Peptides against a protein of PDB entry 2AKA. Designs and how they scored, part 235

Target 1, 299 residues: chain A of PDB entry 2AKA
Amino acid sequence: MEDLIPLVNRLQDAFSAIGQNADLDLPQIAVVGGQSAGKSSVLENFVGRDFLPRGSGIVTRRPLVLQLVNSTTEYAEFLHCKGKKFTDFEEVRLEIEAETDRVTGTNKGISPVPINLRVYSPHVLNLTLVDLPGMTKVPVGDQPPDIEFQIRDMLMQFVTKENCLILAVSPANSDLANSDALKIAKEVDPQGQRTIGVITKLDLMDEGTDARDVLENKLLPLRRGYIGVVNRSQKDIDGKKDITAALAAERKFFLSHPSYRHLADRMGTPYLQKVLNQQLTNHIRDTLPGLRNKLQSQL

## One batch from the design tools (peptide; made by RFdiffusion4, then SolubleMPNN)

Design b2_p30_8_s4 (from b2_p30_8, 17 letters changed)
Fold by OpenDDE base, seed 3:
Structure b2_p30_8_s4 (fold): chain B 299 residues (1-299), chain A 30 residues (1-30)
Amino acid sequence: as target 1 above (299 residues)
Amino acid sequence: AEAAALAALQAKLAELFPEIDALVERLAAE
């Protein structure tokens, strides 16, 4: 059982190496959310490193297949530059930006061609996520006027697949009914079978308000439920606040908050990582017989 | 080039298939 996620990673690498969208509906988790919903911060918190591009508007402009692998060593590797081990995660950020710009140009356009990044770390569980461009309604800068539709079409290529789980990232300080992540998830998963809700920015909610009903799965029920997280603030990111310290602060937040204390053991980034590892592992197990049959038919 | 890429993919899938097949059988026996 320990090898299920690494096995699927090898399949993902094989398909990505040829630059073709896998005809195989591989078991995967696609991360969706509006711009500034906190997706990148969630992923960085899993790794414990700052390594994703930051900025205004659309930051993720290509799908990022992020393969986390538990290891005794810490380093990153890109599929597009085999043999190079990255130990400086700032160099990882720069490589993502460079590789993105190489394909999309400098106009902040998007491309459906994934970047495959593998991170080995003693601080991660085995977990593969596909980070997708943030949904937007307004073009910024030199972006094409139809960028919203281009992003939507790109997302749909992933989230419409039956074996794709959806990590829907929504900020708590915005109306959940207007969540871009939950809207797209509801469109392709109307029964809420494939969607895992992540609620960010719980620490930024207005005084006297809380997301208890959401987190208790009472407001907009998902079969796989919701997990609340507290990411680093922009100030904390700019100040290079240590992620370990941020995770401790997140734990303290849930434990000390009257509305969330009773949920604290089922909240936070470490719990989210465990749940996603388990969900992905189980999902691979369930889909593997079908995948075997499909592969066999192609041999 | 496309044909070569497809052939490389097929070869990789063929390499992985026995492992996948064995794993499916093991899981079915549990």
Scores: peptide ipSAE 0.340, ipTM 0.842, DockQ to the pose 0.605
Fold by OpenDDE base, seed 2:
Structure b2_p30_8_s4 (fold): chain B 299 residues (1-299), chain A 30 residues (1-30)
Amino acid sequence: as target 1 above (299 residues)
Amino acid sequence: AEAAALAALQAKLAELFPEIDALVERLAAE
């Protein structure tokens, strides 16, 4: 069963190589959330490396197809520069920025054309995620005034697909009823069948408040439930705090918190990675017969 | 160029199809 995700990755690469969004509804997980919701931090925590662009406002401006592959070696490869192995993850960040700017120009615009990045690591489970631009209402820099709608339209190209699972990332220190991620998920998945909730910034909640009811799936029920995580602070990121140390601190947070201790074994980044691997594998299994039939009709 | 790209895609899909087909049959037998 561990071979199902790599097989779908080969299909994704084949379609991406020709620059056509394939008419094939491939099984995938799209990551959605507002600006600064913590999406990039979650992805970097899976890899254990800093490799995503950083900054204020819209950081992700193209879809990033992130293919994690368990391997004995650690390196990254881009589909647009085949044969080049990146072992320095700072160079990976620079390549993402350069490739983004090559297509979008200097105006901080967006493009629906994906960047395909594969990361081999002993620290990851097989997992493919599509990181999407953060939802925003406020244009930054030279962005067009309708950037909110452009981002929304881009997200809808992914999340409306029946075989797309939705990783909805919401910060706990904001009103979850007004979460951009949960709103868009509810629009395209009203029964909550395709949505996995991630709650970030649990460590930044006001004293005397907690997200227990959400994490217990009692407030806004999703069939696939919610997983809480604690990311590095912006200060920790700027200070280049080690991700391994941050993961240990996350574990300690859940174990020591009165409201979350009983949930600690079903919380945190490592558990999230495991759940996503299992969910994606099972989802591929369920969709593969239909995918076979579609492929056969195109041969 | 577009025709060549489409042909290359079709060739790649044809290469992958036997693997997909075999996996579907294996999963159906479980």
Scores: peptide ipSAE 0.334, ipTM 0.845, DockQ to the pose 0.606
Fold by OpenDDE base, seed 4:
Structure b2_p30_8_s4 (fold): chain B 299 residues (1-299), chain A 30 residues (1-30)
Amino acid sequence: as target 1 above (299 residues)
Amino acid sequence: AEAAALAALQAKLAELFPEIDALVERLAAE
């Protein structure tokens, strides 16, 4: 299989150096979800490290272009500080926070200017995701009263693009019909052609309830289907529970659950990572001829 | 500054174009 993702990463880096280019629709996956939907935990589980900001309210306040690259070594690099290799992922978290605050200030505002983070690891598949701010309706602290609309406008800059796939992250312990992620996906992808559903917090559902119909693609059909995951609890994160142990617990959850055991081989974080790698690779392959033609017309 | 940034982008895209073009042709042959 051709290594298409690194080539697109080079294009992304070139565009990011000058800001967002509205004229080029790059093949990408945008991650959308409400606040506390579990987006950050999904991304950290791919890397196997704690490296994303945590806290109350809006944590992601700038788009984070997360480029995962399979490598023999483990380190991270930021586009805004070229040549510096981060081997301590706590320092990666601190750099994201510092770089966010540098642009947005102390009022917890948002900025459309992306942070570009590349992570080299032997434990990842090649995968690029754009993590977007969590959708919210309630301003906190010194946030402007229109923060909801600012976030939506930022998300729409990505998800309205035809070559943007949407990773819609929804918690199972909330009404899925009212999922912010699925609502925005339905708005811009009414036929469900570009959306991949992720269902988190399956372990936090009320006793006697399950998300089987959703995971079987029977309730809110998406062409690309749904994948259930079980993330670490906030207590486990605060206690620095090992991600490898959490992934084993996730596997056990699906295998032991009466409603999910038959789906277990198509659930969980490792399967999600594999699917996203394949989906992105295939999507790049399909869009690359059109991208070539657009680039050629600009030369 | 904006003009310089745009020029730098165009130069980078021009650098990448041959690789993209060759890759498209290879994929079409599969």
Scores: peptide ipSAE 0.326, ipTM 0.840, DockQ to the pose 0.601
Fold by OpenDDE base, seed 5:
Structure b2_p30_8_s4 (fold): chain B 299 residues (1-299), chain A 30 residues (1-30)
Amino acid sequence: as target 1 above (299 residues)
Amino acid sequence: AEAAALAALQAKLAELFPEIDALVERLAAE
């Protein structure tokens, strides 16, 4: 089963090379959430590096197909610049920004054409995620006034596909009942069969409040459940706090919190990585026979 | 250009298909 994710990655690359990735119902995990929900921090915590664009408003403006591959070496590669190995993850960030701007221009518009980024690392499990633009209601700067609808339309191209799993990222310090991620997931997956909930910012909840009922899958039940995580604060990110230290602090948070202690072994970024790896692997296994038949019919 | 892209895709899919087919058969045997 170890070869399942890399095999699907090769398929993704083949379709992306011709700009047809959005039309293919490949087994994949799409990451959805409102702006500032903590999606980028979750992805960076998987890699253990700062490499995603940061800022206010819409940061992710193209789908980012992030292919994590366990390897003895650490480097990144883009599909659009084959043969170039990036070992400086700041350069990876700059390349994402440059490639985004090349297609969308300087007006912070969006494009449905994916960026394909592969990261080889000894610190990752094999995992492919499609990071999608953060949902927003208010255009910022010179963004088109209909940007909300453009983003939603883009997301729908991915999340409506039957073989697409949905990683719904919601901040705990906001009203979870009004989570953009959970709303869109419920719209396209009303039975909660394809959705995995991630609850961020648990450390930023008001004193005397907790997300226990959500994390125990009692409030808004998902078949695949919820996993809580604690990301670095913006101050910690700006201060270049080590991700390893942040992961230790996350573990301590869950173990020491009265409402989450009993869940601690099923919480946190490392557990989320394991779950996503397993879920994707199993999902590929289940869908691969159908994919084979579809591909055979196209030959 | 579109025809060339489609041809390239088809060639790549043809390359990958035997691996996919073999993997499906292996998984079915488990």
Scores: peptide ipSAE 0.312, ipTM 0.827, DockQ to the pose 0.615

